# Peptides against a protein of PDB entry 7PB4, part 241

Target 1, 105 residues: chain A of PDB entry 7PB4
Amino acid sequence: KMLNIKEYKEKLLSTLGEFLEDHFPLPDRSVKKKKKNIQESSVNLITLHEMLEILINRLFDVPHDPYVKISDSFWPPYVELLLRNGIALRHPEDPTRIRLEAFHQ
Target 2, 218 residues: chain B of PDB entry 7PB4
Amino acid sequence: DALQMAVGYFEKGPIKASQNKDKTLEKHLKTVENVAWKNGLASEEIDILLNIALSGKFGNAVNTRILKCMIPATVISEDSVVKAVSWLCVGKCSGSTKVLFYRWLVAMFDFIDRKEQINLLYGFFFASLQDDALCPYVCHLLYLLTKKENVKPFRVRKLLDLQAKMGMQPHLQALLSLYKFFAPALISVSLPVRKKIYFKNSENLWKTALLAVKQRNR

## One batch from the design tools (peptide; made by RFdiffusion4, then SolubleMPNN)

Design b2_p19_6_s4 (from b2_p19_6, 7 letters changed)
Fold by OpenDDE base, seed 5:
Structure b2_p19_6_s4 (fold): chain B 105 residues (1-105), chain C 218 residues (1-218), chain A 19 residues (1-19)
Amino acid sequence: as target 1 above (105 residues)
Amino acid sequence: as target 2 above (218 residues)
Amino acid sequence: KLEEELEVLEEIERRLRLA
């Protein structure tokens, strides 16, 4: 039973990952590398999948403080996407912190 | 060069020592406006000024004026558009600025040098359809961007749901008609055969400027 | 815990598809 659940989780993660890559990919920064002078090239953006993993892990690992600080690695369109669709919430007093919505509670 | 000084002012910010900051700002803004409408701006200048207009560095009135004069001499870099979309999502710009940006994007669409990266933003643009103020302009943008591979069942469902909520809006009908063209099996609903696609004329603000750009680039 | 994680993942996907 536990094996089946794990297998299902892996499958779900795989399908979600594919979905995220297909429909919400990161922009190719190769264009930014050519413009050496833009200091913005130094920040590595994480994928939406990675962002969700961070949020999910925080929710389950630290349920009393499930908020994650928005870093420069968080691509603003991803943040907006999650907030707009009710997947994430901003901290009421600190807009630089977001949490995953607790769908199971 | 007066334009370089003006762009530099907006990029670096006002030097604290100016007794009349507003007068200086207005002077530089008028310089940018004059050059943009007369000759157009270089892609590099648009890159800088577009980010400034959307970053919230200045007030809404200034941002609006800057955005209105984002007229290319030749081309707009797709990278500028990608960065601009990022700034829109940071939430420091007004709703009116967002609307103006999408109007600008539609109006200037043909002057964007490449579309590969913009096409990757399809899902993000599609997600913006739920914003009532943006919906007409986003539909127009999506109409320009949509390829067969973008037409998915979940997006069809979303469009139909939006239509149910908002009614049979011309811009939604136009996009749905395109979706039906690419994937007729996904849209069982009979759409009125509209011979003429009607979008809001987003380019009206830049009509004269666009004509001039087209003439220069012939 | 694993079941809860699955529910969260499913809901995320659902919401992203409805967007």
Scores: peptide ipSAE 0.596, ipTM 0.911, DockQ to the pose 0.363
Fold by OpenDDE base, seed 3:
Structure b2_p19_6_s4 (fold): chain B 105 residues (1-105), chain C 218 residues (1-218), chain A 19 residues (1-19)
Amino acid sequence: as target 1 above (105 residues)
Amino acid sequence: as target 2 above (218 residues)
Amino acid sequence: KLEEELEVLEEIERRLRLA
């Protein structure tokens, strides 16, 4: 049973990953590298998959404080997407922190 | 020149704690407005000013005026649009500014140099359909962006659900009709054959300016 | 824990598809 659950989880992660890549990809920054002058912030943006992984891990690792600080690597459209769809919540007193919604509580 | 000084003011902020901050602001804003409506703005100027208008650096009235004069001399960079969408999501601009941006984006769509990156934002625009204030303009934008590859079962379901919730809105019907054209098997519902697709006239604010831009580029 | 994680992932996917 445990092996089946693990396999199913892996399949789900793979399917979700493909879905995220297909429908919510990061913008291609490759075009701007050729134009020297616009210092686009050298900030490496993480994928939506990576962002979700961080949020999920925090929820399970630190359930009493499941909030993650929004870094510059968090693409604002991803943050908005998660908030708008009720997947994430902002900290009531600190708008720079977000948590994964507790769906089964 | 006066335009460079004005753009610099908005970009860097007021240099001197001048007692006459409002007068200086108005002067520079009028300069930008005058040049934009007369000749259009360079892509670089639009890049700077568009981000400023959406960043929340200035008040809503100023942001609205800046956004209204984002008229290109020739082209708008798709990178500017991508950055703008990011600023919209930060939540520092008003709802009215968001509406105005989508109206602007639809109106200026043909002047954007490339569409590849904007098309990648399809899912994000689609997610904004649930906002009642944005929905008419987002539908129009999606109508312009939609390719066969974007028409997916889950999106069809979402549109039908929105129609059930909001009623048979002309802008939703227009988008659904396009979806049915690309993927007839996904939409079993009989859509009224509308001879004319009606979107809200987003171009009205820039009608004269758009005509001028088209004439300059011919 | 694994079952809970699975449920969370399923719900995330559901909400994103319904977006």
Scores: peptide ipSAE 0.595, ipTM 0.910, DockQ to the pose 0.338
Fold by OpenDDE base, seed 1:
Structure b2_p19_6_s4 (fold): chain B 105 residues (1-105), chain C 218 residues (1-218), chain A 19 residues (1-19)
Amino acid sequence: as target 1 above (105 residues)
Amino acid sequence: as target 2 above (218 residues)
Amino acid sequence: KLEEELEVLEEIERRLRLA
């Protein structure tokens, strides 16, 4: 049973990863690098998959403080996507911090 | 020149020496407006000013006026659009500004130099369909962007769900019709036969300016 | 814990597909 769950999780992660890559890819970094003066060009954006991984890990590793600080590596459309769909929540007192919604009992 | 000074003002902020900030701001704003409507703006100027309009650096009234005069002399850089979408998501601009941006984006769509990166934003635009204020304009944008590979079962379901919620809106019907064209097997429902695809007239605000731009670039 | 993580992943995918 445990093995089956692990295998299923791996499959789900794989399919989710593909889904995220297909439908929510990062913009081309080469386009942003052309203008040195824009802070966004100097910061490496992480993928949506990586962002979710960070949020999930924080939720389970530090359940009493599951919030993650929004860094410059967090592409704003990703943040908005997660918030809009109820996947993530902003900290009630600190809008620069977000958490993954707890979908488990 | 006056335009460079105006753009510089918005980019760098007010220089300390101005006793009347409002007067100075209005002067520069009028300069930008005049040039934009008469001759259009260079892609670099649009890049700068568009980001400023969406960044929340200035008040909503100023941002609206800037955005309304984002008229190209020749082309708009795709990069400017990508950056603009990012700014929209930061939440420092008003809902009305967001609507205006999408109207602008649809109106200026043909003047964007390339579409490769914008096409990658398809999923994000599609996700914005749930915003009632944006939905008509996002549908129009998606109509312009949609390719066969974008038509997926889950998106079809979402559109049908939206239709169930909102009714048979012309903009939704137009997009669904396009989806059915690309993937008939995914849409089993009969769609009303329309002779003309109708979207809300987004370009109306810029109609005269757009005609002028086209004439200059012939 | 693993089951909870699975539920989270499933719900994330569901919500993104419904976006």
Scores: peptide ipSAE 0.601, ipTM 0.913, DockQ to the pose 0.374
Fold by OpenDDE base, seed 4:
Structure b2_p19_6_s4 (fold): chain B 105 residues (1-105), chain C 218 residues (1-218), chain A 19 residues (1-19)
Amino acid sequence: as target 1 above (105 residues)
Amino acid sequence: as target 2 above (218 residues)
Amino acid sequence: KLEEELEVLEEIERRLRLA
């Protein structure tokens, strides 16, 4: 039973990952270092999949404080997407922190 | 030159705690406006000023004025648009600024040098359809961006749901008609054959400027 | 816990598809 659940989880993660990659990919910043002073390009943005993993893990690992600090690696459109669709919530007192919505409660 | 000084002012902020901060701001803003409407702005200038307008660095009135004069001399970099969308999502700009941005994006769409990265943002734009204020303009943008590969069952469902909620809006109908064109099997409903697709005239603000840009680039 | 995580993932996907 546990094995079946794990397998199903893996399948779901794979399917979700594909969905996220297809419909919400990161902008291709790999355009070669043309010497333009894009100081902003130094931050490695994480995928939406990775962002969700962080949020999910925090929710289950630290349920009493499920909030994650928004880092520079968090692409703003992803944050907005999650907030807009009720997948994530901002901390009421600290807008720089977000949590995954507790759908199971 | 005066334009470089003006752009520099907005980028770096005021150098001197001048008592006449407002006067200086207005001077530089007018400089940008004058050049933009007369000759258009270089892609680099648009890159800088567009981000400033959406970053929340200045007040809404200033941001609005900057955004209204984002008129290209030749082209707009798609990278600037991608960055702008990012700033838009940070939430430091007003709702009216967001609307204006989408109007601008639609109006200036043909002047964007490349569309590959913008096409990757399709899902994000589509997600903005649920915003009532943005919906008409986002529909227009999506109408310009939509390819066969973008027409998916879940998006069709969303559009139909929006139509059920908002009614048969002309902009939604236009987008649905395009979806039906690309994927007729996904849309079984009969759509009225409209001779003219009516989107809100987003370009009205820049009509004269756009004509001038086209004339300069002939 | 694993079942709860699964439910969360399913709901995330659902909400994103509805976006």
Scores: peptide ipSAE 0.601, ipTM 0.912, DockQ to the pose 0.362

Design b2_p19_7_s1 (from b2_p19_7, 8 letters changed)
Fold by OpenDDE base, seed 3:
Structure b2_p19_7_s1 (fold): chain B 105 residues (1-105), chain C 218 residues (1-218), chain A 19 residues (1-19)
Amino acid sequence: as target 1 above (105 residues)
Amino acid sequence: as target 2 above (218 residues)
Amino acid sequence: IEKELEILEEIYQRLLLAA
């Protein structure tokens, strides 16, 4: 039974990963036009998959404070996507923090 | 030149020391408006001003006026559009500004230099169909963006669900008809063959300006 | 592991509805 659950989890993660890559890819920022002065803080954006992993891990690691601070690596469309679809919630007192919604309560 | 000074003002923000901040702002705004409607704006100017309009740096009235004059001289950079979508998601702009942006995006669609990155945003635009205020304009945008590869069973289901909820809206029907064209096997429902695709954007705020841009680029 | 799986399933379903 445990092996089946692990295998199923891996399959689901793979399927989810493929789905995210196909339908919600990061914009190709590769056109770094070398022009000098715009300190475009080359903040490397994380994938939606990575963002979800962070949120899930936080929920399990710190269940009493499952909120993650929105960093510059969080692409705003991803944040909006998660919030709009009830996958994540903003902290009521701090809009810069989000948590995974508790689906199991 | 006057335009560079105006753009610089919006980019750098008001210098603290000017007693007549409102008069200065109005002067620069009028400068941008005049040039935009007369000659159009360079892609770099649009990049700067579009971000300013959507970033929440200024009030809604100012943002609206800036957005209304985002008329290209030649082209709009797709990067500017991608950045703009990001700003929309930050939530510092009003709902009316969001609507105006999508109207603008549809109106200016042909002047965007490349569509590759915009096409990657398909899923995000599709998600915005749930917003009743945006839905008509998003449908029009999706109508312009949709390729065969975008037509998936789950999206068909979502569109049909929206139709069930909202009724047979012309903009939704237009999009569904396109979906049926690309994937007839996914849509078993007989869509009324409407001869004329109707989108609200036929009377856009930029009609005269768009004609002028097309004439300049011929 | 079971709880995590349930969460992943729910996320996937919600994203499918969004996309």
Scores: peptide ipSAE 0.572, ipTM 0.872, DockQ to the pose 0.331
Fold by OpenDDE base, seed 5:
Structure b2_p19_7_s1 (fold): chain B 105 residues (1-105), chain C 218 residues (1-218), chain A 19 residues (1-19)
Amino acid sequence: as target 1 above (105 residues)
Amino acid sequence: as target 2 above (218 residues)
Amino acid sequence: IEKELEILEEIYQRLLLAA
C-alpha cells in the first residue's frame, strides 16, 4: 500500500508539473534581451510548480505559521490564480503573506 | 515636448506637493489624451502609461482616463500586454478597470505586434470566464486567441458548464462554435447554427481612433 | 505522505477547473 502511494504521488507530481507547464507557463522574458531600455526586472520568476512546493513545504514545516512572504520572484498572475481558486489564502493582517489552503477540513 | 513632460509626470510622480496638484495632473492628462486621440501614442509611451494605469499609483478616475487613451500610433508591444496582465492580478485596480482593459485588449488586438506570449496567457484568460462582468469580453478575446492546441476536453467541459449556468449567451456560443470547429469530436452537442457571431462591441469606445490608426498604417 | 497526496490532488483538481 505504501509503495503504491509513493508511486501515485510521483505520477501525480509529474502530471501536475506537465499540466502547469502546458497551461500556465511563465512568459518568455528572452525577448527582453534585445531591447535595451526595458527596465529588466532582473528578478528571476519562479515557476508555479516551485511556488506550490514552497507553500506545501511551509504548511508542513511550520504548521503554526504556514504563511509565506510574497517575494518579487512570485509572478502576480500565479498568486492571483492560487487565491481565486481557493488554493491559497492571504494573511488577514498582512497582504504580503499567503498560505496554502487547509484542505483537511 | 508636452507629451514627454506629461509621461514623465506620470512615471516619476508629482515631485513637489505643489498646491495645484490637481491642475497639474489634469493638464498632463489632457496632453496625453489629445496626442493619443490625434496621433496615437508610441509603443514606449503605451508601455509606460498602461503600467501606470493598472498599477494603482493613481485613483480610479485617472486610471480609467489613461486606459481610454491607450491608442497606438502604430503598434502595441506584446510585452506591454503581458506586464499589464500582471498588474491586473496585483489587485490594485478596480473591477471596472479590469473590464475596460479587456475591452481595450480586444479592440487593440490587431495592433499588438506579436501574439506568442499572449497566447501563453490563454489559461489565465480562460480562468477569468467565471467572472460575469468579464465573461463577454474574455470570450471575445479567447475567440481571437484560440488555436487547436488550446481546445482541450477539460476546457470544453468548463464552457458547457458555464453555458448551463449562464444560459445560451451569444459570446459563449461563439467561442463554443470555434471550439467545435477545431475539435468536432469533443463537442457532440448541436450548436445552433448562428449566421452571425455577435460579441459586445468593445470597439465602440475607440472606433474613430482605430480607423485613424489603420489609415496611418496603410 | 497521505496528507500531502490529498493536498496535491486537491490543488490539481482546482487548477483543472480554473484552466
Scores: peptide ipSAE 0.578, ipTM 0.876, DockQ to the pose 0.309
Fold by OpenDDE base, seed 1:
Structure b2_p19_7_s1 (fold): chain B 105 residues (1-105), chain C 218 residues (1-218), chain A 19 residues (1-19)
Amino acid sequence: as target 1 above (105 residues)
Amino acid sequence: as target 2 above (218 residues)
Amino acid sequence: IEKELEILEEIYQRLLLAA
């Protein structure tokens, strides 16, 4: 039974990963037009998969404070996607922090 | 150049505590408007001003006016559009600004230099169909973007659910018809054969400007 | 693990409804 759950989890992660890559990929910022002066802060955006992993891990690692600070690596469309679909919630007092929704509470 | 000064003002903000901040702002805004409607704006100018309009740096009235004059001289950079979508998601712009942006995006679609990155945003645009105010314009945008590869069973179900909720809206029917064209097996429902795909073109604020742009680029 | 699986399933379903 445990092996089946692990296998199923792996399959689900793979399926989810593929789905995220297919339908919610990061924009290719590679148009590094080297125009000199604007410090295009080459902020490395993380994938939606990575963002979800961070949120899930925080929920399990720190259940009493499951909030993650929104960094510049968080692509705004991803944040909005999670918030609008009830996957994540903003902190009531700090809009720069989000948590994974507790679906079973 | 008056335009460069105006763009610089919006980009850098008001330098000196000029006593008449509002008069200066209006002057620069009128400069941008005049050039945009007469000659169009360079892609770089659109890049700067579009971001400003959506960033929430200025009030809604100013942002609306800037966005209305985002008329290209030749082309719009795809990167500007991608950045704009990001700004929309930050939530510092009004709902009316979002609607105006999608209207603008549809109107200016042919002037965007590339579509590869915009096509990658398909899922995000599709997610915006749930917004009743955006839905007509998003349907039009999706109609322009949709490829066979985008037509998936789950999206078909979503569109049919939306149709059930809001009725047989012309914009939704147009998109469904396109979906049926690409994947007839996924849509068993008989869609009325509408000879003419009708998106509300009557409200194109830029119709005259776009005609002028096309004439200048012949 | 079971809780995590349930969360992943729910996330996946919600994203499917969104896209």
Scores: peptide ipSAE 0.579, ipTM 0.876, DockQ to the pose 0.321
Fold by OpenDDE base, seed 4:
Structure b2_p19_7_s1 (fold): chain B 105 residues (1-105), chain C 218 residues (1-218), chain A 19 residues (1-19)
Amino acid sequence: as target 1 above (105 residues)
Amino acid sequence: as target 2 above (218 residues)
Amino acid sequence: IEKELEILEEIYQRLLLAA
């Protein structure tokens, strides 16, 4: 039973990953390093998959404070996507922090 | 150059708490407006000003005026559009500004230098169809962006659901018709053959400016 | 693991609806 769950989880993660890559890819910032926009170019954006992993991990690792601080690596469209669709919630007192929605509650 | 000073003002923000902040702002805004409508703006200027307009740095009135004068001299960088979408998602701009942006994007679509990155944003634009205020303009944008590869069963379902919710809107029908063209097997519903695709004339705000740009680039 | 799976499924479904 546990093996089947693990296999299913892996399959789901793979499917989700492919879906995210296909439909919500990061913009290719391969824009020519013109020197002036160095500051914006220096921030490595994480994938939506990575963002979700962070949120999920935080939920399980620190269930009493499952909030993650929105860093510069969080692409705003991804944040908005998660918030708009009820996948994530902003902290009521700190809008710079988000958590994964507790779907089981 | 007066334009450079104006752009610099918006980029750096008002330096001193001078009582004349409003007058200075208005002066620079008028400068940008005048140049934009007469000659158009360089891609770099549009990049800067577009981000400012959407960042929430200034009030809605100012942002609206800036956005209305985002008229290219030649081209708009797709990177500017990508950045703009990011700013829209930060949520510091008004709903009206968002609508105006999509209208602008549709109107200026042909002047965007490349579409590759914009096409990658297809899913985000598609998600914005749920916003009733944006829906007509997003449909138009999607109509311009949609390729066969974008036509997926789940998107078809969503469009049909949206049609069920809001009725047979001309803009939605236009998009569905395009979807049916690319993937007839996915759309079992008989769509009325509309001879004329009708989108709200989002271009009306920039019609004169666009004509001028086209004339200058000939 | 089961809880995580449920969460992933829900996320996937919501994203499918978004896209």
Scores: peptide ipSAE 0.572, ipTM 0.871, DockQ to the pose 0.320

